# Peptides against a protein of PDB entry 8YVU, part 194

Target 1, 39 residues: chain A of PDB entry 8YVU
Amino acid sequence: PQLCYILDAILFLYGIVLTLLYCRLKIQVRKAAITSYEK
Target 2, 160 residues: chain B of PDB entry 8YVU
Amino acid sequence: TWLTVLKKEQEFLGVTQILTAMICLCFGTVVCSVLDISHIEGDIFSSFKAGYPFWGAIFFSISGMLSIISERRNATYLVRGSLGANTASSIAGGTGITILIINLKKSLAYIHIHSCQKFFETKCFMASFSTEIVVMMLFLTILGLGSAVSLTICGAGEEL

## One batch from the design tools (peptide; made by RFdiffusion4, then SolubleMPNN)

Design b2_p28_2_s4 (from b2_p28_2, 11 letters changed)
Fold by OpenDDE base, seed 1:
Formats: structure tokens, C-alpha cells, sequence
Structure b2_p28_2_s4 (fold): chain B 39 residues (1-39), chain C 160 residues (1-160), chain D 39 residues (1-39), chain A 28 residues (1-28)
């Protein structure tokens, strides 16, 4: 049971990191799209 | 700027692979240190007896390190080397998954045969513990394989 | 304990989905960068 | 052997720490 909770913590942390990276990438895509539209 | 972003993502994947490898190695070492697997009867720890946590972790670690080094030095020969290492790590991950699945099946069969109603019996406790560890190792191996495959695809894309 | 394993499965699935989405976004960013360079 | 594992760990830890630091900087 303790190992299960440790795995949950690791997977949770991984999910948070990926979510943050995804959000940053999404913002970059939006900025690139705006710049392309202005050209 | 875009190449820089892609480079940073490759580095992240490499770091993820290394971290996964380190976690697998840590689990392997902890299990080997706490439990004398040689005295445990049955095939409950077959994956550990095969040394999978160790060699698998080594392969993933090397692959991740090579990926990071290749990205930092930005040399064509290093990119090819990283691609090769990632491919090897992907194969190792696939093999590891197969071994872990077999081990999991054996462990589950053992639990069912012994009708472990009493969790306090040493054999039932060890079988349950083994099953939990094998499941964790399986998840970590899948994550490692995913990262290695992703790096391989990225490297192949750069070669084209 | 059963809930812990279910949580692990959900988090694992979430991680896979996020990874796929991240890869797709990355490809889009690459395409946008190439288009911007050609202009 | 344990000695080999320690050497591998030492080799892996240095680049890993740098990579983690860069990752943290990216997250900031």
C-alpha cells in the first residue's frame, strides 16, 4: 500500500510537469500564430 | 528560436528517461537490499532474479545521457549515436515489459492458488508485495519506453 | 488500496494523453516556425 | 558489483543534476 501511494505521487508530479510544459507550448503556438497573422 | 525550443524538449525527454531509469534502479537496489531474493521460493521475483531493474535502468540511463549530450553538442555524429542508443533502449524496454508481464502473471497465479485470506502469512505478504513492486516497475518501464521511442522519433526526424 | 491502484491507472492514462497532445503541439510549433522562416 | 553501480550512479548524477537545473529554470 505504501508503494502505491509513492507511485501515485510520482505520476502526479509527472502529470503536473507535463501540464505546465503543455501550457507553455500552447502559449508559444498562440504567439507564433499572432505573429504570422500580423505579417 | 524554434530549434531551441525543440532542443529543450529533447533534453526534457532525456531527463525524464534518466529519472525513470534512476527510479527503477533505486527500486531494484532497495528490493535486493531488503529482501534476500535467493531464499524466496517460487518465481514471484523472476524479473529481479533476471536483473531487469539493473540492466534496464542502465540502458535507459545511457540512452537519456546520450540524448542530452547529443543535444548539447549539436554534432551530427552524436545525433546518430543518440538515435542508436534510444533504439536500443526502446528494445530493452519492450523486453522488460514482456518479462514483467510474465512475472506478474506468475505472482497473481501464486496468490490465487494459495488463497491468501490471511495477509499475515509471510508467503502471502511477500507475494502481494512482489506484485505491487512488479506493477510499479511495469509502469516505470512503460514510461521509459515511451520516452525512448519519443526521442528516437525526434532523432529520426532530424536525420531526414 | 484498491482506490490507489485505480488512481495509478487514471494518472498513467492522463500522462499518456498529455504526452500525445504535447507531441502534436510540438509538431504544430515546428510547422509554424518553418512557415515563419519562409516568409 | 556495488562498486560498478556506484560508478554508474556518479556518472549519471552529474549530467542529471545539470539537466534538472535547466528543467527547473524552464519551469520558472
Amino acid sequence: as target 1 above (39 residues)
Amino acid sequence: as target 2 above (160 residues)
Amino acid sequence: as target 1 above (39 residues)
Amino acid sequence: SEALLQKIEEISEKPTLEAIEELIKLLE
Scores: peptide ipSAE 0.348, ipTM 0.800, DockQ to the pose 0.037; fails the geometry check
Fold by OpenDDE base, seed 5:
Structure b2_p28_2_s4 (fold): chain B 39 residues (1-39), chain C 160 residues (1-160), chain D 39 residues (1-39), chain A 28 residues (1-28)
Amino acid sequence: as target 1 above (39 residues)
Amino acid sequence: as target 2 above (160 residues)
Amino acid sequence: as target 1 above (39 residues)
Amino acid sequence: SEALLQKIEEISEKPTLEAIEELIKLLE
């Protein structure tokens, strides 16, 4: 049971990190699209 | 700025809030269907007795839906409504966290008092199950509160 | 313990889905960057 | 510029809506 909770914590942290990275990447795509339109 | 980033992710935050609400509702429904909470002695399921999984899920769902609709339609009245709903959801989430923490403390105290070494004892099993469910709901509530607060800050920034 | 394993499965699935979405988004960013460079 | 923003928003909403629909389908 303790191992399960540790795994939950790791997966939760991984999910948060991936969400942040996804948000950053999405912002980059939007910025690139705006820059492409201004050219 | 952080506000600009949050504004761009409002829809995502709203969806996350709705998802969190749905999960909380599902857990509440399952627990209420499997366990007769009214016949359980003690305050192990105090959060369920208070109906938090239900009303909390409703508040978070409404807040998330209003946030998504407000972002899509860009109407001033919807923005204000979403801000109000998100604020209410944030308050509800904070109250829910408090209730869940109290429930967790009571459950842990129960386990400690009864020296629950045997997992297969009915009382100890129920206390352990309650603790696990409360922890899960606590995490979900924290996520929901975070999304609601973020949406509230974004909405407040637009009103200024 | 069973609930913990169910949560692990959900979080694991969520992580996989996010990873796939991240990869797709990264490919889109690369394509956008290449298109911007060719202009 | 507003029309472009609306188009970008529509494109951005499509994958999100599809993702939500897929998630709902998974939850059903």
Scores: peptide ipSAE 0.315, ipTM 0.768, DockQ to the pose 0.082
Fold by OpenDDE base, seed 3:
Structure b2_p28_2_s4 (fold): chain B 39 residues (1-39), chain C 160 residues (1-160), chain D 39 residues (1-39), chain A 28 residues (1-28)
Amino acid sequence: as target 1 above (39 residues)
Amino acid sequence: as target 2 above (160 residues)
Amino acid sequence: as target 1 above (39 residues)
Amino acid sequence: SEALLQKIEEISEKPTLEAIEELIKLLE
């Protein structure tokens, strides 16, 4: 049971990190698309 | 198209595979250090007794490293080597999953048979702990297998 | 304790989905970069 | 194409290394 909570914490942290990375990447894609459209 | 996607992600997949392998190895070592598996009755830790965390981690690590090196050097001989390693790691991962599933079933059966209502009972605690660790290892192994299979498919596509 | 395992499953699934999405997004970024280089 | 791939790899590796270094610093 305690290990389960530890795992939950790790997975939760992983999810947060991935979400942040995804958001950053999405912003980059949008910027790239805008730049390509202006050319 | 899928092959192209996999090729572009080869390095990432390799790194993921290595990381997964390292985590599995760490879990294996921790379990072996904290618990005297030899004195635990039953097959609750059968996967650990089989040494899966160790050899599985080695296979995944080698596969991942070879994949990264192959991608970087782009040499034909390295590509073949990487393909072989990835294939081997995929087989190892599949075997590991099978072992872990069997272990999980045994652990769950043990918990049910002993009606483990009291968490503080040593046997029930160990069974629960084993179940948790096995589940974690199973997830990691699935991730590793996925990466290895992806790399294998990519390598096979390059040879065709 | 049962809730912990359910949470683990949800978080695990979430992690997988995010990983796939991240990969797709990364591919899009790479494609955009290649297209911009060829112009 | 190989030169392009190498350049992309270099660009990709730099931020990753920096990120890892920052992570290590955070863990210290």
Scores: peptide ipSAE 0.256, ipTM 0.755, DockQ to the pose 0.087
Fold by OpenDDE base, seed 2:
Structure b2_p28_2_s4 (fold): chain B 39 residues (1-39), chain C 160 residues (1-160), chain D 39 residues (1-39), chain A 28 residues (1-28)
Amino acid sequence: as target 1 above (39 residues)
Amino acid sequence: as target 2 above (160 residues)
Amino acid sequence: as target 1 above (39 residues)
Amino acid sequence: SEALLQKIEEISEKPTLEAIEELIKLLE
């Protein structure tokens, strides 16, 4: 059971990190799209 | 198109919020059905007594639904609707986290006070169970808050 | 312990989905970058 | 109703606050 909770914590942290990275990447895509429209 | 991608992402975040809400609602319903919280001594289930699984689920569901509906509207309406819904969801999530943390502290304190060496004692078992449920709900609430904040940032980025 | 396993499954699934979305978004950024260099 | 939920929340918050205060006193 303790190992399960540790796994939950790791997976949760991973999910948060991925969400942040996804948001950053999304912003980059938006910037690229805007730049493409301005060109 | 970039708009299509953004819409798909918003829909995904909305679905995530709805899913989180549904899971919270399911847990709340199950706990309320299995345990008579009103007869349990102490504030081990304070979050459930406060009805958090229910109102929290409703708020997240509404936020998710609004996010999905906003995807079908124009970009300007999408931004405003998403910002409003996600702000409300973020506030609800923050409140929920606070309640859950308080409940968790109470549960842990209860376990410590009773020196629960014997897990099979009813009181210790209930406190442990409450702790597990509260932790799960806390994770779900954080996930919901994360999705709401993500949507808020996306909406704010479109307004800037 | 059962609740922990359920949470693990949900978090794991969420992590996989986010990873896939991140990969797709990364590919889009790369495509946008290539298009910008060709223009 | 939303009003009922708000009332429940208010009722729940009061005892929770008192419980927290008691806990803090015990920890001091």
Scores: peptide ipSAE 0.317, ipTM 0.773, DockQ to the pose 0.010

Design b2_p28_3_s1 (from b2_p28_3, 19 letters changed)
Fold by OpenDDE base, seed 3:
Structure b2_p28_3_s1 (fold): chain B 39 residues (1-39), chain C 160 residues (1-160), chain D 39 residues (1-39), chain A 28 residues (1-28)
Amino acid sequence: as target 1 above (39 residues)
Amino acid sequence: as target 2 above (160 residues)
Amino acid sequence: as target 1 above (39 residues)
Amino acid sequence: MEELDLLQEYAIVFLLSVFDLFFKLFSL
């Protein structure tokens, strides 16, 4: 049971990091699309 | 800018792979230190008896390190080496998943055969503990495989 | 204890899905960058 | 016993170094 909570914490942290990276990448894609449309 | 972002992502994936490998190695070491697997009757720890946590961790660690080095040096030979190592790690991960699934089936079968109503019986506790550890190792192996496959796809995309 | 295992499964699935989405987004960004360089 | 303890210490130091690397990567 304690190992399960540790795994949950690691997976949760990993999920947060991936979400932040995904958001950053999505924002960059949107900025690139806007810049290509204004040309 | 994009190449720098992609480079940072590849490094992150490599680091994640190394971390996964290290966690697997730690679990293997803990299990081997607490339990004399050689004296445990049955196939409850078949994955550990096969040495998977050790050789799997080595393969994933090497793959992750090569990926990071390849990304940092931007040398064509290192990219190919990283691709090869990631492919090998992906194969190792797939084999590891198979071994872990077999171990899980054996552990679950053991729990069912002994009708483990008494959780505090040593045999039932060991089978339950084995199941928990193997599940954790399976999750880590799948994460490692995912990172290795991702790195392989990224490396293949750089060679094309 | 059972709730912890369920949470682990959900977080694990979330991690896999995010990884796949991240890979797809990365491939799209690469394709967009190549297309912008060829113009 | 001493070699195993040394290996454990090395493993802990390595883990801490990896965690530090992760924290640096996240702070970047």
Scores: peptide ipSAE 0.443, ipTM 0.795, DockQ to the pose 0.032
Fold by OpenDDE base, seed 5:
Structure b2_p28_3_s1 (fold): chain B 39 residues (1-39), chain C 160 residues (1-160), chain D 39 residues (1-39), chain A 28 residues (1-28)
Amino acid sequence: as target 1 above (39 residues)
Amino acid sequence: as target 2 above (160 residues)
Amino acid sequence: as target 1 above (39 residues)
Amino acid sequence: MEELDLLQEYAIVFLLSVFDLFFKLFSL
């Protein structure tokens, strides 16, 4: 049972980090698309 | 830019592979030091008896290290060596997954046979612990295989 | 304990899906950057 | 008891080294 909770914590942290990275990348894609439309 | 991003991905995959390998090795050493696997009935630790945490960890570590070195030095011979090592690690990972699935089936069968409603019985605790460790090892092996395959594809793309 | 394992499975699946989406998005950013460099 | 404490120290140092490696990789 303790190992399961540790795994949950690791996976949760990983999910948060990936979500933040995905958001940052999505913002970059949007900025690139806007810049390509203004040219 | 694209090459720089690919390089960062390769390094990340290599580090992930090394980390996975080290965790597998740590689990293997801990289980072997705490438990006398040879005297455990029912092949609950069949993956450990096969030595998978050890040889798998070695293969993944070598593959990850070679990938990092190949990326840093950009030498053609190192790229080929990394590709070969990652291919070998991918095969090792596939074999490891098979062994772990077999072990998981045996562990689950053991739990069903002993009707382990009470986790406090030593045999039931060991079977549950084995199942948890095998599941963790399976996840780590899948991650290692994914990294090795990704590195293999990247290395093959650099040779073309 | 059963709930913990279910949570682990959900978080693991979420992590895989996010990783795939991140990879796809990264490839899109790269393609956009290459196309902007060729113009 | 001393061996277990030493093992814990090694595990902490190892974890810190892994984290440092990840941070270095992401800062590149």
Scores: peptide ipSAE 0.423, ipTM 0.769, DockQ to the pose 0.033
Fold by OpenDDE base, seed 2:
Structure b2_p28_3_s1 (fold): chain B 39 residues (1-39), chain C 160 residues (1-160), chain D 39 residues (1-39), chain A 28 residues (1-28)
Amino acid sequence: as target 1 above (39 residues)
Amino acid sequence: as target 2 above (160 residues)
Amino acid sequence: as target 1 above (39 residues)
Amino acid sequence: MEELDLLQEYAIVFLLSVFDLFFKLFSL
């Protein structure tokens, strides 16, 4: 059970990191789309 | 530039691969130091007996390091080397997953045969612990494989 | 302990889904960048 | 025992270096 909680913590951290990266990438895609619309 | 973003992604994937490898090594070393696997009855620790935590971690570490170095130096020969290492790590990861699944099946079978209703029995505790470790190793191996495959695709896209 | 394993499975699935979405977004950014370079 | 302790220290230092690299990558 303790190892399971450690795994949960690692996976949770990984999920947060991926979410932040995804948000950054999504913002970049939106900026690229806006720039392409203004051209 | 888009190339800078890709570069950061490759580095992130490489670091993830190294981290996965280090965690696998840590689990392997902890299990080998705390438990005498040779004296444990059954095939509950078959993945450890096969040395997977060691060789798998080495493959992932080398792949991750080569990916980071290739990205930093941006040399054509390093890109090819990284692609080769990531491919090798992908194969190693696939093999590792297979070994871990076999180990997991054996561990689950052991738990079932011994009717492990009491967690405090030494054999049941060892089987449960093995199952937990194998599951963790399986998740880490899948993550490593995902990173290696992603790096392989990125590297192949740079060579075209 | 069972709840912990369920959480692990959910977090793992979340990680896979985010990775796939990230790959898709990356491909979209690539296509947008190529299209902007050809203009 | 000493070699294992040294290996553990190297592993910890390596992990800390990887974490530092991650933090630097996220701060850029």
Scores: peptide ipSAE 0.449, ipTM 0.796, DockQ to the pose 0.032
Fold by OpenDDE base, seed 4:
Structure b2_p28_3_s1 (fold): chain B 39 residues (1-39), chain C 160 residues (1-160), chain D 39 residues (1-39), chain A 28 residues (1-28)
Amino acid sequence: as target 1 above (39 residues)
Amino acid sequence: as target 2 above (160 residues)
Amino acid sequence: as target 1 above (39 residues)
Amino acid sequence: MEELDLLQEYAIVFLLSVFDLFFKLFSL
């Protein structure tokens, strides 16, 4: 049971980190596309 | 194109938001059907008493649906509507997280005060069950908030 | 305790999906960067 | 009872539609 709660915390943290990285990467893709369109 | 990927991502985030909302609604309805929350002493189910699973689910569902519709129709007015709905859903999600954290603290405090060593005692069982449900709802709310914020950032980036 | 395992399963699935999307997006960023370097 | 069963069926169909949408989004 304690392992389940620890796993929940780890997976939760992983989900947050992935969401942030995903957002950052998405913003980078958008910036790259805008720069490619202006050239 | 990158736009096609962003489109797929927006739809995915919208669907995730709807799914999160539906799961929250299902949990809310199940808990309300099984437990008479009004007769439970204390603030163990304060998030349910506040109706968060219901109004939160509605906000997330609307936001998700608008995001999907906006992405499908590629209409500027729908993009703005989706942005507004996602912003509202993000605020609702943040409020929900706050309520759930408060509920979790109260539940944990209750468990600590009553020294709930016996899991099968009715009060301790209810407090533990509440804690588990609140944790699940908290995770779902954070997932919903993450999707709503992501969609908001995406929508804001399309208007610029 | 059973709810914890259900949550773990949901979070795990979400994590896998996000990881796949992140990898796909990362590959696209790399392809865009390569194409921008060749022009 | 019939209305609750109809609502449950609708919820299941909705969930399946959401899952199908997810699969379509991943396959594209």
Scores: peptide ipSAE 0.439, ipTM 0.803, DockQ to the pose 0.032

Design b2_p28_3_s2 (from b2_p28_3, 21 letters changed)
Fold by OpenDDE base, seed 2:
Structure b2_p28_3_s2 (fold): chain B 39 residues (1-39), chain C 160 residues (1-160), chain D 39 residues (1-39), chain A 28 residues (1-28)
Amino acid sequence: as target 1 above (39 residues)
Amino acid sequence: as target 2 above (160 residues)
Amino acid sequence: as target 1 above (39 residues)
Amino acid sequence: MEELDKLLEYAIQFLLDTFSLLLLRFLS
């Protein structure tokens, strides 16, 4: 049962990191799209 | 700037792969230290008997290290080597998932056949513990495979 | 004990979906970067 | 980037230590 909670913590941390990276990447895509529109 | 961000992403994937490999090795070592797998009747720990935590972790570690080195040096030969290592790691991960699924099926079948309502029975406790460890290893293997496949796609995209 | 396994399954599925979305977004960023370089 | 590099170095060192311990266990 404790192993399940450890796995939850690891998966939760991984999910947070991936979400932050996804947000950063999404902002970059938006910036690239704006730059392409201005040219 | 965009290339730098992509390199950071590949390095992060490599680190994730290495971390997954280390966790797999740790679990394998702990299970082998606490339980005498060779004396356990049945195929509850078939994945451990096959040595998957060891060779799988080695493949994932090598793949992750090569990916990181390839991104740092930005050499074409290292990119190809990393692509090959990640492909091999992906195959190893797929094989590991298959072995773990078979082990999980055997463990679940054992629990259902013996109607393990009393968790204090040694056999039922071992089967439940095996199931939990196999599920954790399966998740880690899928994460490792995902990172290896992602690195393979990134490497293939750079070569094209 | 059953609740932690359910959480593991949900977090695992979330991780897979985020990984796929991240890959798609990465491909879009690469396409945008190539288009910006050609202009 | 420096923090990621440090994490990578720590991970490599941990792997080496784990492999060393495993080798010692197999040799005993």
Scores: peptide ipSAE 0.458, ipTM 0.807, DockQ to the pose 0.056; fails the geometry check
Fold by OpenDDE base, seed 4:
Structure b2_p28_3_s2 (fold): chain B 39 residues (1-39), chain C 160 residues (1-160), chain D 39 residues (1-39), chain A 28 residues (1-28)
Amino acid sequence: as target 1 above (39 residues)
Amino acid sequence: as target 2 above (160 residues)
Amino acid sequence: as target 1 above (39 residues)
Amino acid sequence: MEELDKLLEYAIQFLLDTFSLLLLRFLS
């Protein structure tokens, strides 16, 4: 059971990090699209 | 700038691979140190008996390190070496997943056969512990494999 | 304990999905960059 | 073993540097 909780913590952290990275990447894509539209 | 971003991403993948390898190695070491797998009845720890946490961790570590070094030095020979290492790591990861799945099946079967409702029973506890560790290692192996594959694709793209 | 395992499964699935999405998004960004470079 | 330890240290340092860079990137 303790290992399960540790795994949950790791997976949760990983999920948060991935979410942040995904959001950043999505913002970059949007910025690139806007820049392309203005050109 | 794009090259810099790609390099950072590759480095991140390499770091992830190394980290995964280290965690796998740590788990293997802990299990081998705490538990006498040789005296445990059954094949609950078959993955450990096969030594996967060790050799798998080595492969992933080497692959990750080579990937990082290759990316930092930007040398063609290092890129090829990284590709080879990542390919080897991918194969190792696949093999490891197979071993872990087999181990997991055995562990689950053991739990089911003995109707392990009492967690504190020695055999049931060991089976449950094995299952937990195997699941963790499986997840880590999948992550490592993903990193290795990603690095392989990136390296292949650079060679083309 | 059972909830922990369920959470692990959910988080794991989420991690996989996010990884795939991140990869797809990264590929899209790369394609956009290549297209921008060719122009 | 010593070379392996050095490699491990290098890997750890690389991890720390990467995390630091990521943090810096997040803060910027």
Scores: peptide ipSAE 0.424, ipTM 0.798, DockQ to the pose 0.033; fails the geometry check
Fold by OpenDDE base, seed 1:
Order: C-alpha cells, then sequence, then structure tokens
Structure b2_p28_3_s2 (fold): chain B 39 residues (1-39), chain C 160 residues (1-160), chain D 39 residues (1-39), chain A 28 residues (1-28)
C-alpha cells in the first residue's frame, strides 16, 4: 500500500510535467504557424 | 492548421475538466450514500461537510462546458465567457486544495492519536477511508486546477 | 489500498495519452519546420 | 474526434442527470 501511494505521487508529478511540456510545444507550434503565414 | 491543433487541445482540456468534475461528483455521491457524514464524529470529512465535491464539480463542469462551446462556435463573446469561467474555476480549485489539505492534516492527526494498528477497528477504518478519499479528491482538484489554468492561458492568448 | 490502485490506473492511462499527443504534436512541428525550410 | 465528442456528450448528460437528482432530493 505504501508503494501505491508513492507511485500515485510519481504519476501525478509526471502528469503535471507532461501537461506543461505539451503547453510549451503547443506554443511553439503556434509560433511556427504564424511565421509560415507571414511568409 | 495551428488553429485546428489549438482547438483540439482546448477541447481535450475541457473534456478533462468535465471528467474530473464527474469523478468528484461520483466520489461525493458514493460517500454520501455509504456513510452518514453528519453522524461521524470529528472533522475527518470536513471537505464533504462543506459540500466541496458538489460545488467544486459544478464549477469545473461549467468551465469545461463553456470551454468546449467556445471552441465549437468560435465566437469572441464565448471566448471571453470561457476565460471568465476558467478563472473562476481556478479560484475554486485553489480553495478546494486548501480545504482538502486541512482535512488531510486532521485525518492524519486522528490516525496518529488513535495509533491505528488494527485496520478492522471501525474508527481506524473510517479514518483510513477518509484519508484515501481526501487524497484522491486532492489529486482530482489539482488536475482540474491545472486544466482550468491551461484553458485560461489559452483564452488569454487568443485575445492578444 | 484499492482506491490507490484505481488512481494509479487512471493516472497511468492519462500519462500514456498525453505522451502520445505530445509525440504527435512533435511530429507536426517537425513537418512544419521542414515545409518552411523548403520555401 | 467523434469519439471524444460522444464522450463529451455522455459526460454532459451524466452531469445533467446528477444535477436533476440533486434537485429532486432538495425539493423532497
Amino acid sequence: as target 1 above (39 residues)
Amino acid sequence: as target 2 above (160 residues)
Amino acid sequence: as target 1 above (39 residues)
Amino acid sequence: MEELDKLLEYAIQFLLDTFSLLLLRFLS
């Protein structure tokens, strides 16, 4: 049971990090699309 | 193309927020159905007594629904409304996290005081069950807050 | 303990979905960059 | 996307049903 709680914490942290990275990547895609449109 | 990608992401975030709200409502309903919270001594279920699973789920559901509707109709007024709803949901999520942390501290203190070595004791079982539910609700609330904040940032980016 | 395992399963599934979406988005960024380079 | 939309519709319906049940409990 203790290992389960530790796993929950790790998975939760991983989810937050992935969400942030996904947002950053989305912003990069937006910038690339804007640059291609101005061309 | 980028607008399509952004729209898909916003819809996904909205769906995640709605799912989080539904899970919170389910847990709240299960706890209210199985346990008589009003008859339980102590502040182990303080978050439930405050009605957090209900109003929190409502705020997250409304925010998610508005976000999805805003994406589907692509109207400027809906974008602003979604931004406002997501901001409100973010505030509600923060408040919920605070309440849940306080409840978790009380539950852990209760377990420590009673030195619950035997899981089959009614009081120890209830305290342990409460702690598990509070932890789950805390995780869900943090996820909901994350989605609401993400949607708020996306909405703010569309206005600039 | 059973609730912990359920939460682990949900978080794990969420992590997998986010990872797949991140990979797809990364591929899209690469395609956009290649298209911009050819112009 | 269609599956996600269906899931969303199901979620909305579930929320509406839950809300309706809660309203009925408050009125009774």
Scores: peptide ipSAE 0.449, ipTM 0.805, DockQ to the pose 0.050
Fold by OpenDDE base, seed 3:
Structure b2_p28_3_s2 (fold): chain B 39 residues (1-39), chain C 160 residues (1-160), chain D 39 residues (1-39), chain A 28 residues (1-28)
Amino acid sequence: as target 1 above (39 residues)
Amino acid sequence: as target 2 above (160 residues)
Amino acid sequence: as target 1 above (39 residues)
Amino acid sequence: MEELDKLLEYAIQFLLDTFSLLLLRFLS
């Protein structure tokens, strides 16, 4: 049972990090698209 | 620049792969230190007997390190090497998943046959512990495989 | 204990999905960057 | 970038320490 909680914590942290990276990447895509449209 | 962002992403995936490998090594070391798997009857720890936590961790570590080095130096030979290492790690991960699934099935079958309701019996406790560890290793292996595949795709994209 | 295993499964699935989405988004960013460079 | 580099260095150091500990255990 304790190992399960440790795994949950690791997976949760991983999920948060991936979500943040995904958001940053999405913002970059949007910025690139806007810049391309202005040219 | 976009190249810098991609570089950071590859490095992050490499770090994730190395971390996964480290966790696998830690689990393998703990299991080998606490339990004498050679004296345990049955195939409850078949994945450990096969040495998967060790060789799998080595493959993932090498793949992750090569990926990070390749991304930092941006050399063609390193990219190819990283691609090869990631491919090998992906194959190793797939094999590991198969072994872990088989081990999980055996552990579950053992629990079912012995009707382990009390959980205080040594055999039942070992089976449950094995199941938990195998599940954790399975998750880590899948994560490592995901990172290796991602790095492989990224590396292939750079070569094109 | 059972809830912990369920949470592990959910977090694991979420991690896989996010990884796939991240890969797709990364490809899009690369395509956008190439298009911007050609202009 | 600096934080990621530090994380990588920490990970490498952790690996080296773990391997060193394992080697010491096998040699003892």
Scores: peptide ipSAE 0.446, ipTM 0.809, DockQ to the pose 0.060

